# Peptides against a protein of PDB entry 4JHK, part 31

Target 1, 212 residues: chain A of PDB entry 4JHK
Amino acid sequence: EDYKIQSFDLETQKLLKTALKDPGSVDLEKVSSVIVDQSLKDQVFSREAGRICYTIVQAEAKQTNGSVFRRNLLNRLQQEFKAREETRKRSTQEWVCLVSFICNIFDYLKVNNMPMVALVHPVYDCLFRLAQSDALKNEEEVDCLVLQLHRIGDQLEKMNVQLMDELFNLLRDGFLLQEDLSSMGRLLLLEILEFRAGGWKLSDTAQKYYYS

## One batch from the design tools (peptide; aimed at target 1 V117 L119)

Design b2_p14_8_s3 (made by RFdiffusion4, then SolubleMPNN; from b2_p14_8, 7 letters changed)
Fold by OpenDDE base, seed 2:
Structure b2_p14_8_s3 (fold): chain B 212 residues (1-212), chain A 14 residues (1-14)
Amino acid sequence: as target 1 above (212 residues)
Amino acid sequence: SELDELIDRDIAEF
């Protein structure tokens, strides 16, 4: 497997590559820190980060039956989650990166091929926060919200359909009632409403319409 | 494992 880690310096790339193959030979706390730090800066990387994290977790489990990496990763994630409102106040970009990272960890860091139940509420909390009126007016937050729902909405719904219903009630209200949505924001909300209504599927034609 | 239990506990605090 190829991993997109070109954004790191060569030394860090080596560290990550080693962690992927021989996790017992590196400082997994440092590895987790590096991954989280970069994920909080680069929303695109956060997707790759999820896959990387899963691979390291599996490698460590196989090699030593350990879970040092996962522990450090999730502890750091918990810290960032707890501070999410401060992060949002400081930087919308960092906030959406955080949400993206949490969602991607949910998506990739499976246990017994199932999502981690403990991450369900944190993910929903993030999405609900993005669905508040003060967030919906920010196109960057709407982009993040819709992106995550496209990626993991079906999985989240399977975990808790009631929360998903509640979330989409907010989104419908935002779409219909909120005055200060951007044109693109409103379009994205409509798209995601239709996306779910269609069973978390969108035709190619519709995809081109909304994301051309 | 004990470590897994700790992880589960920590995650539960999210």
Scores: peptide ipSAE 0.037, ipTM 0.696, DockQ to the pose 0.122
OpenDDE base, seeds 1, 3, 4, 5: peptide ipSAE 0.035, 0.036, 0.036, 0.035; ipTM 0.683, 0.696, 0.682, 0.697

Design b2_p14_8_s4 (made by RFdiffusion4, then SolubleMPNN; from b2_p14_8, 5 letters changed)
Fold by OpenDDE base, seed 2:
Structure b2_p14_8_s4 (fold): chain B 212 residues (1-212), chain A 14 residues (1-14)
Amino acid sequence: as target 1 above (212 residues)
Amino acid sequence: SELDKLIDEDLKAF
């Protein structure tokens, strides 16, 4: 498989490539740190990061039956999650990257082809935070929220439909009642409401209407 | 599963 790691310097790229193939030969704590750091800066990379992380986890498990990478990754993620409000205050961009990364880890880092139960509430916590009024007024946060729901909403709902119902109640209220939404933000909320109502699917026509 | 428990332990502080 090809991994999009061009944003890293050559030495780091080599480190990551080695981690993917021979994880026992590299400092997996450093690898995890590098991945998290970059994911907090680049939301696009965070998607790829999920896949990379899964591959490294599988490679290490197969090679040594170890879980050093996963432990370090999740520990770092936990630290960032705990500090999420401070991150949001410091940088909306870093905050949405954090949410994106957590969601992508949820999406890719599966056990027995199932999402990690331990990540369900943290993911919902992030999405609920994005669904608050002070976040919905920020188009960047709405973009993130809607993007994540498009990516993992169906999976999250399967894990906890009650929380999803509650989340979408907030989104509907935001759409209908919040006055300081941008036009695009309001459009995105409407789209995601329709997306879920349609069983987490959109017609090609609808997709084109909202996103092209 | 045992693996799930280990993963949950890694995420216990979430």
Scores: peptide ipSAE 0.031, ipTM 0.699, DockQ to the pose 0.154
OpenDDE base, seeds 1, 3, 4, 5: peptide ipSAE 0.029, 0.030, 0.030, 0.027; ipTM 0.684, 0.692, 0.689, 0.663

## One batch from the design tools (peptide; aimed at target 1 R70 R71 L77 F81)

Design b2_p15_3 (made by RFdiffusion4)
Pose (drawn by RFdiffusion4):
Structure b2_p15_3 (pose): chain A 212 residues (1-212), chain P 15 residues (1-15)
Amino acid sequence: as target 1 above (212 residues)
Amino acid sequence: SAADEAEIVASWAAS
C-alpha cells in the first residue's frame, strides 16, 4: 500500500500512481527513469522502491503481457551499476543509495518466483566494494553493507556460497586487522559475523547486546 | 519471454 513516494514532485506522484493501475497509458521508459533518478537521491526511497517497481512489473504482465518497464528499469540500473566507481567518487550518499536500490530490486523483483540471477554477481560486486579497507573506514558504507546482508544475505548465499565465503573473510580481516575502522564499524561487523554464523538470524542475546 | 530473459542475463553478465 505505501510505496514511499512522498519525496516526489506532485506531478510525478500522479504519474507513478497511474502506472500502477494502467501501465499501458504511460511512458514506461520515462516512468523507470524517474524512479532510478529519485532512488539515487533519497535514501528512504532507495531501500523501498522495489515495492512499487514490482507492482508495476506485475501490472504490465497482467494488462499487456509485456515486460517493457522491467526492461527499461534493469538496463538503466545496469548503466548506473557500470558507473558505480565514478558515482562513489562523486557522492558516497548516491553510491550507497545505488547499492540499496539494486539489492531491493534483487529482493522484490522475482522471475517465476525465483531470484534474478542477472543480479547475483552485480550485488556481490557492490558488497565486495563495501568490504574494502577504503570503504570500511566510512560508517556510512558499513551501514550499507550490513543492511544488504541483513535483507538479502541469505538469498545471495544460496545463489553463490563461494562468493559469500570470500566476502566474509574480508569482513573478518577488516575487523581484526584494520585500525581506522571505527567503534560503530566494529560493532556492525561483529553483529553481521554472528548473524551469518547463526544462519542469517539474530539471536535473542545478540539482540540485547547490539541494539537498543 | 524466455529469450528476453536470456538476453537480460547475458547483458548483465557482460557488465

Design b2_p15_3_s1 (made by RFdiffusion4, then SolubleMPNN; from b2_p15_3, 12 letters changed)
Fold by OpenDDE base, seed 1:
Parts: sequence; structure tokens; C-alpha cells
Structure b2_p15_3_s1 (fold): chain B 212 residues (1-212), chain A 15 residues (1-15)
Amino acid sequence: as target 1 above (212 residues)
Amino acid sequence: EEKELEEIIQSFESL
């Protein structure tokens, strides 16, 4: 299976490949740290990271019935989440990478084929932060918000429809009332409003219109 | 929110 790890040096690539195939032979704490660090720097990888993490978790469980990787991963995730406001102040890029990573972990790391309930509120907290006026004026944050809602919005709504309603009230108000939105930002907000209204689906014609 | 993540960690550690 193809994993997008070409952004790492050769030694780290070898480490990750070994972790995917033979997790018992590597330092899984180091592996988790490497994955989180790169996810905070590369938004493309932050998307891939969820799939990689799921594979390593399954491989370790099958090989040794262990959970060392998962424990280290979640501990690091918790630390980064706690520091999310500092991260946002320091770097918008790192902040949106963090949100992307958390959302992807939610998407891929299932428990008995169900979302991890404990991640629901943390994910919503991130999305609500992106929906604040100071964030909506930044197109990079709007891009992140809309992308995550496209990926996991339907799952999140099933977990808590009230929070989703509240979130979309903010997005509607931003679309209608906020003056310092970019043209693209406003277009993206309209698109995601229509996306949810359509049952988290969008016609091919509409997709081309908003993302042409 | 941080508490919820802690609950996840504890649940996985119990496996």
C-alpha cells in the first residue's frame, strides 16, 4: 500500500515503513513523535497521518497485542490540543495543520468501527475556533474549516447535531454579516452551508462552481 | 475537552 512519506529523510522513511510492517522492532514512541511533528508542519501529510496511524495501531495489535504507539500518539495529541491557542498565535499554518491532524485522527482511528466519542468535543472546539470572526477573515483558516467539514461533517453531526447547528449559525452569520471576508472565503462559506443543507452532498455542477 | 482526551488515553491503556 502507498503511504505518502516522501517528505521525510531516508532514515525516517525506513523507520516508518518498518513500523507499518513490524512495529515490534522499532521505537514506537519515536515513531509517534515523528508523525505528530511532521503533521504540524505539512498539511498534506496531516491528512495522510490518520491512515498511517490506523495502520500502525492495527499492526501492533495483531503482532504483540500492544498499544504503545496509540498511547504515545494520544498523549502527544492531548498536549498539542492543550496548547492550541499558543500554536495559533505562533503560526496559522501550524494551527490549521493541528486541526487537520485531529480531524483525521477522528476520521481514521475508530473504536469498534465507531468514532471515538471523547474526540467529538475537541474536534468541535477546533471548528468553533475557526468559525470565530478573527479566524474567518483568514482564508487559510476558512479553507481548513471547510475542508474538515467536507471530510467529517456528516460523522460529527451524527454525534452531536446541536453543536453542528450552533456552528453553522456562526458560519451563516459570518457569510451574511462579516465585512472583512475575502471573496473566496465568502464563497466557501456559502458552499459549505449548501453542502450541509443537501445532506452533506454537493452536485457535480455546484462542485465545479465553487472549486473551479 | 482536555478531560475527554484523557478519558480516551485511559480507555486505550486499559486494553
Scores: peptide ipSAE 0.070, ipTM 0.753, DockQ to the pose 0.133
OpenDDE base, seeds 2, 3, 4, 5: peptide ipSAE 0.038, 0.036, 0.062, 0.064; ipTM 0.721, 0.714, 0.763, 0.764

Design b2_p15_3_s2 (made by RFdiffusion4, then SolubleMPNN; from b2_p15_3, 12 letters changed)
Fold by OpenDDE base, seed 2:
Structure b2_p15_3_s2 (fold): chain B 212 residues (1-212), chain A 15 residues (1-15)
Amino acid sequence: as target 1 above (212 residues)
Amino acid sequence: MEEELKEIIESFKSL
């Protein structure tokens, strides 16, 4: 199975591959740090990081019934989340990578096939931040917001429909009232509004219209 | 679930 770790150097790739198969033989704290660091710099990787993390978690659980990797991962994630405003100020790219990573962890690190309740509010907090006026004017942030909602919006809504309603109120207001949206940003907001209204489904026709 | 993990999870809930 390909975990898309080609962005790492060969030594780190070997480390990750070993963690996936024999987590007890590597420093899982280091592995978690490497994954988080790369996820903050590479949005393509941050998208896939959730799956990688889940696999390592499962491998460690099966091998030793341990949770060292998950503890370290979540600890680092918490640290980055707490510093998210500083990250956003420093680098929009790192900020959207962070959001993407948190959302993917939410998507993949499931317990009994259910999302971690502990991550619900942090995920919403990130999405609400992206829905503020100062973020909506940045197409990179809008892209991230809409992408995450396509990926995990249905799951998030099931966890807290009230927060989702509030979030989409902001998106609707942004679409209707905010003047400094890019044309693409406005289009993406409209698309995601329709996406949710359609039960988190998009027809082929609609997809071609918005993403042609 | 280890106690350390519980603490981390609870900390996220409080944010």
Scores: peptide ipSAE 0.035, ipTM 0.728, DockQ to the pose 0.616
OpenDDE base, seeds 1, 3, 4, 5: peptide ipSAE 0.031, 0.022, 0.029, 0.034; ipTM 0.710, 0.661, 0.693, 0.721

Design b2_p15_3_s3 (made by RFdiffusion4, then SolubleMPNN; from b2_p15_3, 12 letters changed)
Fold by OpenDDE base, seed 2:
Formats: C-alpha cells, structure tokens, sequence
Structure b2_p15_3_s3 (fold): chain B 212 residues (1-212), chain A 15 residues (1-15)
C-alpha cells in the first residue's frame, strides 16, 4: 500500500516506511512528532496522516501488542490542543491544520472499529471554536469547519447528539445573524445545515449547486 | 504502557 509521504525528506520517508512495517525498530515518539509537525503545516497531509497513524497503531499492536505510538501521538495531540488558542492567534493556517488533523485522527484511528471516545470532546471543542463569531468571519476557518463536518459529522453525532445540536444552533445563528460572513461562507453554512438535515447525505444536484 | 495510555486518554477526554 502506498502512502503519500513524498513531502518528507528521504531519510524521514524511510523512517515512516519502517514504522509502517516494523514499528518496533524505530523511535515511535520521533515518528509521531514528525507526523504531527507535518500535519500542522499541510492540511492535505493531515488526512493521509490519519491513515498512516492507524496503520502504525495496527502494526505495533500485532507486532508487540504495544501502544507506544498511539500514546505518543495522543500526548502530542493533547499538547497542541491545549495550545490551540495560541496557535490560532499565531497562524490561522496552522490552526485549521490542527483541527483537520485531530478530526482525521478521530476518523481513522479506530479502536475496536469504533471512534476513540477520548477525542470526542476535543473534536467538538475545536468545531465549537470554529463556530464562534470571530472564526465564522474567516472563510478559511469556515472551510475547515464545514469540511470536517462533512467527513465526521455523522460519527460525531452518534457519539453525542446534544453537542451536535448545540453546534448547529451556533451555525444557524451565524448563518442568520452574522453580518460579516463572506458570501461563500454563508453558502457553506447553509449547505452544511442542509447536509445534516438530510441525514448527513448530499445529493449530486445539491453538491453541484454548492460546490460548482 | 497501557496504564499510561489510559491516563492520557482520560485526561484528553476531560478537556
């Protein structure tokens, strides 16, 4: 199986490839750090990172019944999450990458084929932050919010429907009441409202309408 | 390792 790791230097690529096949032979703390660092810079990679992380977790579990990688990964994620407001202040791009990465880890890093409960509240907290007025005025943050909800909204709702209701109340209010939304931002909010209302499904016609 | 992982997960969940 091919993983999109061409953005790393050759030495790091080798490290990652080895981690995927023989996790016991590499420094898994370093591997986790490298993945997180790159995910904070590249939102596209963050999705692939989720798949990579899952594979490493599975490989380590099978090889040694260990969880060193997952432990280090979650520890680093927690650190970044705690510093999320500072990150947002410093760089919107890094902030949305962080959110994207956490959401993708939630999406891919399954335990017993189920989402990790530990990530539910952190994910919601990130999405709630994106749903605040100061974030909704930034199209980059709205893009991130809507993208994540398309990817994992149905799963998140299954974990906590009350929080999802509260989140979408904020989105509805933003759509209706926020004055400094971009036209695209407003369109995206409307689309995601309809997306959830339709059971987290979007028809081809609707997709063309919103994303043409 | 498992205990440490559990602690991290619990802490993260509580945030």
Amino acid sequence: as target 1 above (212 residues)
Amino acid sequence: DEEELKEIEEEFASL
Scores: peptide ipSAE 0.387, ipTM 0.894, DockQ to the pose 0.624
OpenDDE base, seeds 1, 3, 4, 5: peptide ipSAE 0.372, 0.379, 0.374, 0.368; ipTM 0.889, 0.892, 0.890, 0.888

Design b2_p15_3_s4 (made by RFdiffusion4, then SolubleMPNN; from b2_p15_3, 12 letters changed)
Fold by OpenDDE base, seed 4:
Structure b2_p15_3_s4 (fold): chain B 212 residues (1-212), chain A 15 residues (1-15)
Amino acid sequence: as target 1 above (212 residues)
Amino acid sequence: MEEELQEIIESFESL
């Protein structure tokens, strides 16, 4: 398969390619660290990172029946999650990258073709944080929130509909009551409210209205 | 290794 890893130097690219094909021959802790570090810098890469991670997990399981990569990945993810408020205070960009990465790991890193139950609450916690008034006033955080809900909202709802209802209550209240939203932020909140109401689908007409 | 992984999973669930 072709993976988007051109943002790495050639040595790291070789490392990643080897991990994908022969995970037993590389330092999988190092591989996991490299992937996490890059995902915290590049929100676009985090989507690819999820796919890469799943592939490495599958390859290691098949080759050695091991789970070294997954263990290291999840350990690092837990550490970053625990420090999420510090990250947010330090850098909004790193914070939204962290959220994006966690969401994409949830999306791709399946266990027996099912989402990891352990990631459900962490994902919701991140989304709830983005739905707070101090975050909704920041367009960058609203963009992240709406993007993740577009990507994994339907899956998350299947895991816990009660939390999704609570989340969207906050989004509705933000849309209706919060005064310091940007015009685009308010538009995005309206769009995502309609998106869920439409069964996590957007009509061609709505797509044209909001994004064209 | 499986035990260690399970501990991590359980820690996430407790957050």
Scores: peptide ipSAE 0.035, ipTM 0.734, DockQ to the pose 0.586
OpenDDE base, seeds 1, 2, 3, 5: peptide ipSAE 0.027, 0.027, 0.028, 0.026; ipTM 0.686, 0.680, 0.694, 0.693

Design b2_p15_4 (made by RFdiffusion4)
Pose (drawn by RFdiffusion4):
Structure b2_p15_4 (pose): chain A 212 residues (1-212), chain P 15 residues (1-15)
Amino acid sequence: as target 1 above (212 residues)
Amino acid sequence: SEMDELIEEDLTMFE
C-alpha cells in the first residue's frame, strides 16, 4: 500500500500511481528513469523503491505480458552500477543509496519466484567495496553494509557461499586489525558477525546487547 | 557483458 513516494513532485506522484494500474498508458522508460533518479537522491526511497518497482513489473505482465519496465529499470541500474566508483567519489550519500536500491531490487523483484541471478555478483561487488578499509572508516558505509546483510544476506549466501565467506573474512580483518574503524563501526561489525554465525538471525541476548 | 546476458536470461524466464 505505501510505496513511500512522498518525496516526489506532485506531478510525478500521479505518473507513478498511474503506472501501477495502467502501465500501458504511460512511458515506462520515463517511469523507470524517474524512479532510479530519485532512488539515488533520497535514502528512504532507496531502501523501499523495490515495492513500487515490483507492483509495476507485475502490472505490466498482467496487462500486456510485457517486461519493458523491468528491462529499462535493470539496464539503467546496470549503468549506475558500472559507474559506482565515480558516484562514490562524488557523493557517499548517493553511493549508499545506489547499493540500498540495487539490494532492494534483488529482494523484491523475483523471476519465477526465484532471485535474479543477474544481480548476485553485482551485489557482492557492492558489499565487497563497502568492506574495504577506505570504506569501513566511514560509519555511513558500514551502516549501509550491514543493512544489506541483514535484509538479503541470507538469500545472497544461498546463491553463492564462496563469496559470502571471503566477504566476512574482510569483516573480521577490519574488525581486529584496522585502527581508524570507529566505535560504532566496531559495534556494527561485531553484531553482523554474530548475526551470520547464528544463521542470519538476531539472538534475544544480542538484541539486548546491541540495540536500544 | 556477462551481466547483460544474465539480465536477458532472467527477462526471458520472467516472460

Design b2_p15_4_s1 (made by RFdiffusion4, then SolubleMPNN; from b2_p15_4, 4 letters changed)
Fold by OpenDDE base, seed 3:
Structure b2_p15_4_s1 (fold): chain B 212 residues (1-212), chain A 15 residues (1-15)
Amino acid sequence: as target 1 above (212 residues)
Amino acid sequence: SELDKLIEEDLAKFE
């Protein structure tokens, strides 16, 4: 199966490919570091990173019953999460990449096809931060918020409907009451409100309306 | 499962 890793140099691509097939033959700490570093720079890669991470975790478990990669990955993710406010202050782009990465790890790094319960609150914490007034005025943060809710909103709601209700109360208030939203930001909030109201589904016509 | 427990333990101090 092919993985979208063209953004890396050839040496790193080889490293990742080897990790996917024979994780015991590579430095898994280095592999995890490379994946996290790139995910914090490239939001597009973060989704692929989730899939890659899942594959490596499964491969290592089957090969040696080990968890070196997962441990290093999650430890690094925890460090970045704890420093999220500093990251946001330094760079909005890095902040939204971090949120995207955490959400995609939640989406892909499942056990027995179930999400990790321990990630539920951290994910909600990130989304709630994006739903604050100071974040809603930034279109890049709104883009991130709406994108993640499209990807994992239905799963998150199943884990905690109360938190989802609270989150969407903030989004409705932002849509209705906040004055310094961009036109696109307001449009995106409306779309995601309708998306959830429709059972986390949107018609093709509506999709084109909001995103074309 | 044991794997589930290990994953949850790795994330126990995440918050």
Scores: peptide ipSAE 0.040, ipTM 0.717, DockQ to the pose 0.107
OpenDDE base, seeds 1, 2, 4, 5: peptide ipSAE 0.036, 0.036, 0.038, 0.039; ipTM 0.694, 0.713, 0.706, 0.714

Design b2_p15_4_s2 (made by RFdiffusion4, then SolubleMPNN; from b2_p15_4, 5 letters changed)
Fold by OpenDDE base, seed 4:
Structure b2_p15_4_s2 (fold): chain B 212 residues (1-212), chain A 15 residues (1-15)
Amino acid sequence: as target 1 above (212 residues)
Amino acid sequence: SELEKLIEEDLKKFE
């Protein structure tokens, strides 16, 4: 497998590659910290981070039946989640990276081929925060919200349809009632409303309209 | 918050 870790220096890349193949030979706490730190800076990496994390978890489980990496990863994730409002106040970019990271961990870090139930509410909490009026007026936050819903919306709905309904009520209200949305923000909200209505699928025509 | 405490407890279950 090829992992996109070009953003790291060569020594860190080597560390990550070793963790992927022989997790018992590296400091897994350090590895988790490096992955989280980079994910909080680079939203593009966040998706790859999920895949990397899953691979390391599986490798450690197979090698030593251990869970050191996962424990450290989740502990760090919890810390960042608890501080999410402070992060948002400090930097919108860091905030959307945090949301992206949490969502991608949810997407990739499966347990017994199932989503981690513990992450369902944290993910929804982040998405609900992005759906508030003060966030919807920020295009960067809308971009993040819509991106995550495209990636994991169907999975989240399966976990809790009531929360998804409530979330989309907010999005619909934002689309219809909020006056300070950007034109692109409004377009994205409409698109995601249609996306869910279409069973979390987008027609070819709609795809061309919204993303060409 | 109560929710955060619950999350903490649930996360420990997956450690």
Scores: peptide ipSAE 0.045, ipTM 0.725, DockQ to the pose 0.289
OpenDDE base, seeds 1, 2, 3, 5: peptide ipSAE 0.036, 0.037, 0.038, 0.038; ipTM 0.697, 0.703, 0.705, 0.698

Design b2_p15_4_s3 (made by RFdiffusion4, then SolubleMPNN; from b2_p15_4, 5 letters changed)
Fold by OpenDDE base, seed 2:
Structure b2_p15_4_s3 (fold): chain B 212 residues (1-212), chain A 15 residues (1-15)
Amino acid sequence: as target 1 above (212 residues)
Amino acid sequence: DDFDELIEEDLKKFE
């Protein structure tokens, strides 16, 4: 299986590859730290990071029935989550990377092919934060919000439809009432509103309308 | 099975 880890130096790539195949032979705490650090810098990588994390978790479980990697990963994730407001104030880019990473962990680290219940509220908390007025005026945050909803919205709704309704009430209000949305931001909000209304699916025609 | 339970236990820290 191929993993997109070209952004790392060769030594780190070797470390990650070894972790994927023989997790017991590497420092899994270090591996988790490297993955989280990079995910906080590169939103694109965060998607791949989810897949990588899942694979390492499975590999360690099969090899030693251990959970060192997962424990360290989740501990770090919790720390970052707790500090999310400070992160947002410091760097919007790091903030949206954090949200993206949390959402991707939710997406990939499944239990019996189902999303982990414990991550539901943290994910919603992040999305609700992005749905606040002070965040909706920032196109980068809107991009992140809409992207995550496209990726995991259907799964997240299945976990808690009430929270999803509340979230989309905020998005609707933002779309209709907020004055300082960018044109693209407003378009993205409309698109995601329609996306959910259509059962988390877009027709080819709609896709062209919004993204072509 | 046990692995899945352990994962959920680890994630309780986010609740």
Scores: peptide ipSAE 0.033, ipTM 0.699, DockQ to the pose 0.104
OpenDDE base, seeds 1, 3, 4, 5: peptide ipSAE 0.027, 0.041, 0.025, 0.030; ipTM 0.661, 0.706, 0.658, 0.696; seeds 3, 5 fail the geometry check

Design b2_p15_4_s4 (made by RFdiffusion4, then SolubleMPNN; from b2_p15_4, 5 letters changed)
Fold by OpenDDE base, seed 3:
Structure b2_p15_4_s4 (fold): chain B 212 residues (1-212), chain A 15 residues (1-15)
Amino acid sequence: as target 1 above (212 residues)
Amino acid sequence: SELDKLIDEDLAKFE
């Protein structure tokens, strides 16, 4: 199976590939640090990071019944989550990367093919933060919000429909009432409202309309 | 599985 890790130098690529196949032969703390650091800088990588993390976790468990990688990964993620407001203040880009990473971990680190309950509220907390008025006026944050809802919205709703209803109430209010939205931001909010209303599906024609 | 239990324990500390 191929993994998209071209953003790393060759040495780090080798490290990651080895971790995927033989986790016991590498420093898994270092591996987790590399993955988290890159995920906080590159939102595109965060999607692949979730898949990579899941594979390494399973490989280590099968090989040694160990959990060094997962423990380091989740501890670091917890630290970043707790500091999310400071991160947002420092860098919008790092903030949206953090949200993307948390959402992708939610998407891939499943038990019996089900999302972990412990991640539900942290994910919603991030999405609710993106749905606040001060965030909706920033197109980069709106992009992130809409992207995550496209990826995991249906799963999140199954975990807690009440929170999803509350979230979308905020999005509807933003779309209808907030005056300092960008044109693209307003368009994206409309699209995601229609996406959920359509059962978390969007026709090819509609997708082209909103994203072409 | 044992892996599932460990994941649950680790993630329970997340919040």
Scores: peptide ipSAE 0.113, ipTM 0.805, DockQ to the pose 0.104
OpenDDE base, seeds 1, 2, 4, 5: peptide ipSAE 0.031, 0.033, 0.033, 0.032; ipTM 0.683, 0.691, 0.682, 0.686

Design b2_p15_5 (made by RFdiffusion4)
Pose (drawn by RFdiffusion4):
Structure b2_p15_5 (pose): chain A 212 residues (1-212), chain P 15 residues (1-15)
Amino acid sequence: as target 1 above (212 residues)
Amino acid sequence: SSAEHWEAEVEKLFE
């Protein structure tokens, strides 16, 4: 019900609500463009846009059996994904928004009730980037890393365990060996090590230790 | 390499 589009221009809110009911009546290319554009600019929308994207994808399949919107969205995201390093240099905020959005799409947009394998390597590409020492020194990026691991970390491991294993080696390495990792960065990494070792769940006691 | 894989899988999805 709540797609979290309050950050949008009033005219665009109308455009988006229209695409949910009557996709054929709207420019789905323009619609996908304004969603990707806003997703890189607003944090709340970047971690929630998947809901509205899914609703539109399903509406088009139902109405016209088409997947034009899905296609424009995936190709535009792939372009942002390809330019990820440049975007990170320009703005850490935009970068973490891109990662949050890509991971939200992996979570919401399914293909025959299965995850899109097209996004598996790209998501790992993003999380490995966050696990690097130049990214871990920024609590903003560590926060982004652990958000994705909480949300889709389990699904991702099923698709590819080898990558999740090597990724968590970087997490242990940065935890033990890195010195400019902050206190908050340390708490976040420790919690995610326990989270994964526990089968992607938060124990009652860890809940008490880590969170208010 | 991840981008090429992604593009190929999108093309397959829309075959």

Design b2_p15_5_s1 (made by RFdiffusion4, then SolubleMPNN; from b2_p15_5, 9 letters changed)
Fold by OpenDDE base, seed 4:
Structure b2_p15_5_s1 (fold): chain B 212 residues (1-212), chain A 15 residues (1-15)
Amino acid sequence: as target 1 above (212 residues)
Amino acid sequence: SSVEEFQKGVDELFK
């Protein structure tokens, strides 16, 4: 399998590759830290990090029946989540990377083939933050919001439909009432509203309209 | 808070 780890230096790439194949031979705490750090800086990697993490988790479970990597990963994730407002104020780019990473972990790092319940509220909180007026005016944040909802919206709704309804009420209000949305932002909000209404899938017509 | 719930969930996961 090919993993997008090109943004790391060669030594770190080797570390990650070893973790993927032989997790017992590396410091998994260090590996988790490296992954989180890079996920906050590189959105391409942040998007893929969940898949990498899942592979390491499965490899460790199979090799040693251990869970050191997952434990360290989730602990670090909790710390970053706690500091999310500070991150947002410091760097919009790092903030959307954090959201992307959390959502990607939610998507891939499942327990007993189910989403981790512990991540449901954190994910919703991130999406709700992106749905606030001060975030909706930023196209980068709107892009992130819409992207995550495309990827995991259906799964999140299954976990808590009430929160999803509340979230989309905010998105509707933003679409209808917020004056400082960009044209693209408004278009994306409309698209995601229709996406959910259509059962979390785009019709051929809608896809052509918005993306072609 | 969601932060507290997150931590609680993580702790329970590895209890």
Scores: peptide ipSAE 0.230, ipTM 0.853, DockQ to the pose 0.824
OpenDDE base, seeds 1, 2, 3, 5: peptide ipSAE 0.101, 0.209, 0.084, 0.096; ipTM 0.745, 0.843, 0.730, 0.741

